# Peptides against a protein of PDB entry 6GMG: the designs that were tried, part 192

Target 1, 331 residues: chain A of PDB entry 6GMG
Amino acid sequence: DSDDRVTPPAEPLDRMPDPYRPSYGRAETVVNNYIRKWQQVYSHRDGRKQQMTEEQREWLSYGCVGVTWVNSGQYPTNRLAFASFDEDRFKNELKNGRPRSGETRAEFEGRVAKESFDEEKGFQRAREVASVMNRALENAHDESAYLDNLKKELANGNDALRNEDARSPFYSALRNTPSFKERNGGNHDPSRMKAVIYSKHFWSGQDRSSSADKRKYGDPDAFRPAPGTGLVDMSRDRNIPRSPTSPGEGFVNFDYGWFGAQTEADADKTVWTHGNHYHAPNGSLGAMHVYESKFRNWSEGYSDFDRGAYVITFIPKSWNTAPDKVKQGWP

## One batch from the design tools (peptide; made by RFdiffusion4, then SolubleMPNN)

Design b2_p14_7_s2 (from b2_p14_7, 7 letters changed)
Fold by OpenDDE base, seed 5:
Structure b2_p14_7_s2 (fold): chain B 331 residues (1-331), chain A 14 residues (1-14)
Amino acid sequence: as target 1 above (331 residues)
Amino acid sequence: DGLLERIRELLARK
């Protein structure tokens, strides 16, 4: 029950975090301790540490989405999402593969579709696009200059994104970012902004008008990336969880992981920050925990989800919520 | 409010 959600209390700015604990290759801590780390490491505005505000603590208290929310400065809109899907693998496995013992046809098709997504390639595509955007931002002092730079960069790379409509999420993402317009943010200056990445895990079978099998085992045709661009239409993602396959079974609606703008070239060494659930220290769920996971741990996901999208948004360069290097755990 | 609706449906993993 979301009614048990509590906003974590303020932490003194000078309070150092307690050590994180290892958890299956992850670093884990309670949300209160993450706030302490956040204030020491990620809170900097124009080089000065900041205490996490009440508003930010409230955002954070919402769980996995709260981690992305507090670090990106806005609730995730998921408009600019990327993935990688191997169509040939999918078709071949459907044609030549067979359901496992006890596996229904719908389960088989859903599983094959899930396995046809490449999380690493999806992440790589998002990083590639973010890099192009960052180059376009670097010396642009108005949106027009940014868009011109972006088109030139895409043309130079022969990127299919150059053919997107001017009103597409790809070209409109910057101007639709609240922090871009803020005086202490971008102040309408693209060169003061940088592209950042987060990831969302969710269920493909969200169409209420579709078959029960698709809702239980996945919709093989849903949320596929467009060829060439890698863009995923997220408009049909309504945060609907997987339908139970057995009595008493329940699934959660989504998971969010924050990457930011790490420069580590090896995907396996990148760190993803995420939460387990909303903060309910006096409720049945208990206190919120924050995890810092390597890409392998993050990308594995859960049976609750059969899709992973990598989303680009923007933050001011003056924020330190997306540093070049992220250290797992504490110290 | 679409935002509030989305916020109500949050992760509740134990």
Scores: peptide ipSAE 0.040, ipTM 0.766, DockQ to the pose 0.065; fails the geometry check
Fold by OpenDDE base, seed 3:
Structure b2_p14_7_s2 (fold): chain B 331 residues (1-331), chain A 14 residues (1-14)
Amino acid sequence: as target 1 above (331 residues)
Amino acid sequence: DGLLERIRELLARK
C-alpha cells in the first residue's frame, strides 16, 4: 500500500547536500538530501549537471527500487541475473548436518540452501560478464556487431554463455533497454552504452501451489543459478514476500541495491546505494531514507530474503549515474 | 497495469 507516497519536491540545482550520518557502517540521509547529492555527483548528462526531473523524483520516491530506477533509467526487469550456488556444500550439509534445537526439517533445509549461496562469487560473476559485455560494446556501432563481438569474447574465454539462445535475456538485454534506443541515449549505437550492475534480494518460496513450509522457510530448489553460466531464471519472481511463521509477523517483498560500474577491485570496498521504503513523510512509515552501504552491509541482507541476485543492465556512457568511483556519504 | 501493480507492492520497512 503506497497511498501515502509523496513525490519529493525539487531541489535547487546548486544546492549542496547536508552531511550524511553514519549508521552501522553505512552512510544515511533523507531522500531530499540524496537528491541534492545526486544532482551534484550523478546527474551529469554529457558532462553537464542536471536537476532531477519530476519524473525521476517520482521514481525515486518508491524506495529501494526507486534508487535503482532513477540511476538505471528504467524500472528493474531483472531479466539478466546472476548468482553462485555451491551444490556440493548444499548436499553435504543436508547429509551430515542436523537441525538446530527447535528448528524444523523444512527450516533447516531452507537455511542450508540460503547459506549455500555465495554473494561475493555471484557479484564477481556479474562483474565478469559485465566486463565481457563492455568489451563487446566498445567498438560496435550496431547490434549485430555487438552480438558478434560478444560471441567471440565468450568463445575466447570458453564461457558457457556462448551457448545461450539468441532470444535469451543475455543476448536481448541491450535491445530491450529503452535508453539504447533513445536519440539522446545510445541512439542504437552499442558503443555509446555500458553495462551496469544492481542487486535484488527476494524470497525463494513464492510458489503459492507449494507447501506452506516452503513459503515460510524457503524453497531450497528455487532460483538457483544454472551451472556454468550462473544465470538465474527470474521469471517466477513475482515480488511475493516470505510467509509469516508466527501471528503478527510480516516481511517485505524485495530490496534493491545500486552498484553501477564501480572499478574498485576489492568487492568489500564497493558501495551499494539503496532506500528503506517509499517516501511517506506524512504517513506512518515516514520520510524515505537513502543508504550508501559497503558490500558486506548490503550482502548481509535481511531475514525477509533468502536469495540475492546480481543483475546486469545498460545505461548510456553519457550518464554519470554509474561512475567508476563512488564515495560514501557527504562530504 | 501489471507494472503498476508491482509498483504498489514496493518495500516498506522501518
Scores: peptide ipSAE 0.039, ipTM 0.761, DockQ to the pose 0.066
Fold by OpenDDE base, seed 1:
Structure b2_p14_7_s2 (fold): chain B 331 residues (1-331), chain A 14 residues (1-14)
Amino acid sequence: as target 1 above (331 residues)
Amino acid sequence: DGLLERIRELLARK
């Protein structure tokens, strides 16, 4: 029940975290302890530690999306999303493969589509684009300069993104970032901003006008990346969960994982921070827990979801919510 | 936005 959500209390700025505990190959802690870690490691503004504000604690209390919300500074809009889909594999498996025992045709097609996405390549594409954006930001002191730099970078790399419309999420993402416009943020200076990445897991079969089979087993044609760019049209994502396939079955609407701007070249060694559910210490769900997972643990996802997108947004360089290196757990 | 608030609170992983 939504009424069970509670904002975690403030933690003293100098309070050190308790040790994290292992959980299914990831580091786990309760939300209050994550706040302690966040204040010690990620809270810095212009090099100075900050206590997590009541507003930030409230954002965090919303669960997995709360982790991304606090660290990005805004509720995820998911407009600039990337993925990788192997169309040849998909077509070949549909043609030459067969349903498993007891698997319906719709279930087979949904599964094959899910398996045709490459999470690592999708993540790599987002990192590639973020790097291009960061180069474009570096010496740009107004939006016009940023856009010019961006187009030059894309042209040099012969990137298909250079052909995107000026009004596309790709080119409009910076100007639509609240922290870019804030005096203590970007102050309309692109060179004060950097690109960051988070990931969203969600369900493809969200069209209520489609067949029940698509809602239950996935829509093989939905949320595919555009060829060349890797851009995913997220406009049809309405946070609708998978439909149950059996009585009593229920699925979660989404999952979010925060990556930020880690420089670790090996994707498998990158750390993704996410939450289990909204904070309800006095409710049936219990206290919110925060997980720091390696890429393998994150990208595996859950049966609740058949799509993964890697999203780019921006934060001020003065924030330390997206450091170059992230250490898993505590100490 | 009541709908948005509801969406934010739907995540439940046990």
Scores: peptide ipSAE 0.039, ipTM 0.757, DockQ to the pose 0.075
Fold by OpenDDE base, seed 2:
Structure b2_p14_7_s2 (fold): chain B 331 residues (1-331), chain A 14 residues (1-14)
Amino acid sequence: as target 1 above (331 residues)
Amino acid sequence: DGLLERIRELLARK
């Protein structure tokens, strides 16, 4: 029950984390200990460590989304999302493949659609776009300059994003970022901001007016990236979980993983930070745990989800929530 | 007790 959610207590600024423990190839710790790590590693504003505020601790307490929330500084809106979908593979498998034994047609189609997404290419696309954005930000001191730079960069690369509408989340994302407008943030200076990435796993079959089969096994046509741009329309994502396929089965509504702005070129070596559930130390779910997973572990996802999106947002460069290098675990 | 079993409820506002 959501009513069991508790805000983790404050941790002393200088308290060092306890060692993380391995868990299924990941580094795991309780949320309280993550706060300690966060304060030591990620809390810096203008080079100075900060105690995680009560507000930030409250955000964090919401679970996996809380990890992204506290590090990005805003609740994920998921407006600027990217993915990669192999249309040819999808069509070929539908045409030439067949349901497995005991698999329904709807289940088959849903599975084939899920398998037609390429998480690595989706992530790479987001990183590519973030890089372009960062170049556009670097010497831009107003939004107009940023947008001009961005268009030039896209033109130089012959990127289909250059054809997006001016009102597209792609072009509006910066100005819609609260920290961009904050005096101690961007102060309306794009050069003080940087692009960061997080990922969301969710269920495609969220349309309540669709067939039960789509809700159970996925909607093969939902949340596909636009050709050329890789943009995913996330407007229909309402955090509705997968419908049970058997009695007693239940699925989670979403998962979020924080990447930030790591510069590691090898995707497999990148670290993704995420939580298991909201913090309920006195409830049935127990305390929230935070995981630091390599890309392989993150991108694998769970059966609860058949879509993954890689989302770009912005944070002030003065924040250290998205460092170039992230070390898994502690110490 | 797998990791998946620990991911049961995730809260978000919409």
Scores: peptide ipSAE 0.035, ipTM 0.740, DockQ to the pose 0.081

Design b2_p14_7_s3 (from b2_p14_7, 8 letters changed)
Fold by OpenDDE base, seed 1:
Structure b2_p14_7_s3 (fold): chain B 331 residues (1-331), chain A 14 residues (1-14)
Amino acid sequence: as target 1 above (331 residues)
Amino acid sequence: DGLLERIRRLLARR
């Protein structure tokens, strides 16, 4: 159980990383070496390199979520999530398609639903919204000014998000960000903050009151984006893994990938940073590894998951955890 | 909180 998790030791501030290794088209390294890279590249506060603190190393030790946690500065709440779903494709495939050999009807419907999500369009929507938010933040020195700017930007673009409730995660996300309120963070000044993106992979069939088939093969109707906005209601995500379809089969609860605020226009060239499992160097799982994957490698996901969401949060501009350019591996 | 820790960790990916 959790008893095997260990916080990685501190790394000297000036220690350079060892070379990363290729792994299935991605760059891979052990967590301690990622800490070295992080200190050289991402640790900067107000332009000054920092040693990763014990608290940050502890957050990181939790695995894939730890990478997002240490870089965003908070445990993921996943409230402002976006996806893209092709309703016409879904309906047409259900009507005209057929189960594969040995595939049940429930398995077929779950698969068709999964395949009806467009990861690239979901990511593009999140980037579009993050860009709008960043424009709204740029010259806003209080929350009221930010909200006014945001509404104006949305109106100019005829974006359906302009109709969201004032209490929605969309409008409340900034004020609910701890680093926005911190003296050395945003200090309640929106212009000191920027929007950043991470992704979560998870299972749709999490309703314990639903059929066993939905828990095994997915719930085709769950976690779809709202038309026009692309917002996904994440309130029903309880980190429940897929149910086994055969004896001895087990699935992981989630995966998280950190994107930050890269400016690369080609989605396929963007880099996503994630971990394999919690750090257990003396346990059966072994040391945590960190991966830097291209979008294709990230968005493919695993059979453990049938949903992907692209989530917006905020960090202070003084942090360098979300640079414009991310380079895979070392050197 | 053991439950919180269990939820936060990625359990088994090799």
Scores: peptide ipSAE 0.060, ipTM 0.786, DockQ to the pose 0.081
Fold by OpenDDE base, seed 3:
Structure b2_p14_7_s3 (fold): chain B 331 residues (1-331), chain A 14 residues (1-14)
Amino acid sequence: as target 1 above (331 residues)
Amino acid sequence: DGLLERIRRLLARR
């Protein structure tokens, strides 16, 4: 029940976090303690530490999406999303594979489709594109210059994204970022912005007009990346959870993980920050917890989800919500 | 609003 959500109280600006605790290879803490860490590590604007505002604390209180929300400065729109799908593997497994004992054909196809996504390659693609965008931003002082730089970079790399429409999410993402337009943010200066990455896990079988089997076991054809670009059309993602396969079974609608702009080249060593649920300290769910997970732990996901997307957005370079290095836990 | 409805359905996992 969303009615029992509570906004965490303010934490003193200079209050140090309590130690995080290990949880299945992750670092875990309660949301109040994450606020303390955030204020010490991520809160900086123009190098100056800031107290998390009431608005930011309210955003954070919404759970996994709240972590991405507070760090990106906006509710995720998920429009510029990337993934990697092995079409040949999918076709081969469908042709030559067989359902497991007790597995229906629909369940088999859904599983094979899920397994045909490569999370690491999807993440790598997003990082590649973010790097191209960052190069295009670096010396661009207006949007026109940014777009020209971006097209040039893409042409130089023979990247299929160069063929995207000018109105596509790819080219419109920057101008549609609120912080880009803010005086204390980008102030319409692309060179003041940087590309950042977060990830969303969600269910493919969201079409209510499709078969019940697709809603239960996944839609093998849904949310595939376009060949060449890796772009995923997220327009049909309506935060609809997986349908139960048995009585009493229930699934959640999504999960979000914040990566930011880490420079760690080894994907397996990157840190992903996410929350378990909305903050309900007096409710049945309890207090919100924040996790800092390695890529393996994040990308594994849950049975609730059969799709992962890696999304690019932008933040001002003056923000420290996406540092080059992220340390797992505290201290 | 559509945004508010989406927000109300946020992740709730134990």
Scores: peptide ipSAE 0.060, ipTM 0.795, DockQ to the pose 0.068
Fold by OpenDDE base, seed 5:
Structure b2_p14_7_s3 (fold): chain B 331 residues (1-331), chain A 14 residues (1-14)
Amino acid sequence: as target 1 above (331 residues)
Amino acid sequence: DGLLERIRRLLARR
C-alpha cells in the first residue's frame, strides 16, 4: 500500500554523496544519497547546479518509475515503445521444443515467447530511432520543420516508420511532450530538444478476459513489436501484475530503467538507473534504494515480468539528466 | 484520477 510513502527531505546543494555499495554487479545507494548525486551530476539547467525541488523529490519517492519521472520531467506515457521479437525462433521452439518436466503447456508457451524477445536488439532499435529523431531535431525551429526532416531521414534509410500515420505516437511524441512547450524548456523549438530512452519491464498476461493460464504464465501473443517498425502497442498495458502461480506468491506491477542519451556504443557498458520501491522509511518496505546497473543486469529483469520495452521521449538539451557519459556509483 | 491509479501500483520489491 502506497499510503506509507514519504517524500525524501531536501539535501544541501553542496553535499557530496557517500560511496555507493556494490550489489550483484550493480551500484546501490539509499534515495537520499542519490539526491545528492543527482544534484552534483544531473541537476544542471543551463550549466548551473540545481537543488532537487520538493515536486521532484515527491516524484522520485515513487520508486523505479520515480527515477524516470524526475529525469524525463514527466510521468512515463510509454507510447513510443520498441522491442525485437524473433518470430522464427518462437515458431520453431513451439514446434520442435517440449515442455520441461512438470511444465504445463501454457507455461512452456509463455516461456518460449519470453525467450523469443531480444532485449539487445530492442534497445538497439530504440537507439537507432532516437538518432534519427535527433538529426531531425538539430536544425528544426518549428514542429513542421522537424516532421519534414524526420520524414526525409526515414525515406533515406528506407525505414518502415515512414508509413506511420501522422497521428501515431511516433510523429506526435514531440508535440505531446510538456517540456517542449515550456518557456524554460524547448519553448516550441525542436532544436532545443533531444530524444532520450528509458525501459519498462511488465507482464504480458494483463487481459482479464483471457484464460487464467495466460495471466499466470504469460500471453505469447501480447505486446509483440510490429514487423519492420519495431513499435509495440502499449495501449493494453494497465500496470497489472502477473497472477500468482502458487499460494502466497506475489508479483510487482512494473520496473522502469533510465538510460537517457548515453553515447557508449557497447550496450553491455551502458548504465541503467532504477529504484526498488516507493520510499517508506518508517514502513514495512523501508527506505527506497536506487540502483545503477549495467545493461546485462537491467535486461535480465525478474520473473515478475516477461516483456521489456524501450521507450523514446524528449527532454530539453539544457537539462543534464541525460548526459552522454554516465558513471556507475560514486565516486 | 487516472494518474493516481497508475502510480498506486508501484514496484515494491525488497
Scores: peptide ipSAE 0.064, ipTM 0.800, DockQ to the pose 0.068; fails the geometry check
Fold by OpenDDE base, seed 4:
Structure b2_p14_7_s3 (fold): chain B 331 residues (1-331), chain A 14 residues (1-14)
Amino acid sequence: as target 1 above (331 residues)
Amino acid sequence: DGLLERIRRLLARR
C-alpha cells in the first residue's frame, strides 16, 4: 500500500525553513521543510547540528509514525503504554444512558467506552511516570543503580508500579533501548538517558474472532488500563484499522504524536508533532505534511480511532529531539 | 507480526 513512498531528499544543513502555515489551530508544513526545521532545532548531538541522515529521512517518510521514529531513534514498540479509564462513568452511562436515534446497541457501547477514556489524565500519568524514571536515571551509572533508584522512588510514592514483575516492560524498557547501549548514546550509563513520551491512536476492535459489531463500533473491553498502574496491554494491537460500516468507507490503522520531554505544566499548551501519511509526492496521496498541534488538537483524534495510549521510551540526553520547550511552527 | 510487517501495513489519511 506504500509502494509509491519516496524518501525525501537531503536538505542542506544551513538551509532555513520556510514559514509554517496555520491549519485549524495547528502549524503545518511539507516534510521537506520539516527536515529543515529539524536540522536547525532538533538535530543536535552533543550540541552540534547534524544533517538528517538518509536512514532518518527514510524513517520520517513513513508518515505519522515516521515523526516519532526519527525523534525517538527507533520504531515504536509501544510496550510501556499508559491510559486513564473511568470505570464508574462507563458503568453508569451503560446503565442509565440510551442509544441515540439511529444508533445501534453496539455502537452505543463502543461510543460510551471511547468517551470513558480521559486523554488528559492518561497523558498526566505518563508524565508522572516519566518524571519518576528521570529521577531514577539522574545519578545512576549502571542499570542496577537505576533499577534500585526506580524501586525506591515508586515505594516512596506508594505507586502500584512497584509491584510489577522484574520482567515487565516497565523495568526492562531501558535495557531494551538500542540508544542506551550505543557508545555515542547512553553507553550503558542510565544518567546519560532521559525518558520521553509519544502517543498512539488506534482502534480497539482488532480481534478478528470477535463480532463484526466490535470491529465496526469498537470493543468496549479492549485496551483498558490496569487499575492503579494505568498500564495498557498493547500486545493485541496489530495495527488493524476499524472495519467499514458502509460501502466505500475506509479507516487508517494508527496515528502517532511526538511529545518528547516538554516541561510545560499545562497539558493544553504542549505541542505534539505528527504526520498525515507516508511521503508520496508523485502518488495519489501527495507529499507528506508534518503538523505541530496543541494537545487539544492532538487528543481530539479521528473517528478512525477509539483508543489513545501515552508511551514512554528513552533517548540520550545528548540528543535534542526532545527539548524542554517546543515552539510551534516557524518562525 | 514483525517490524517489517508493521511497516508494510502503514495506512494513510488522504
Scores: peptide ipSAE 0.053, ipTM 0.794, DockQ to the pose 0.062

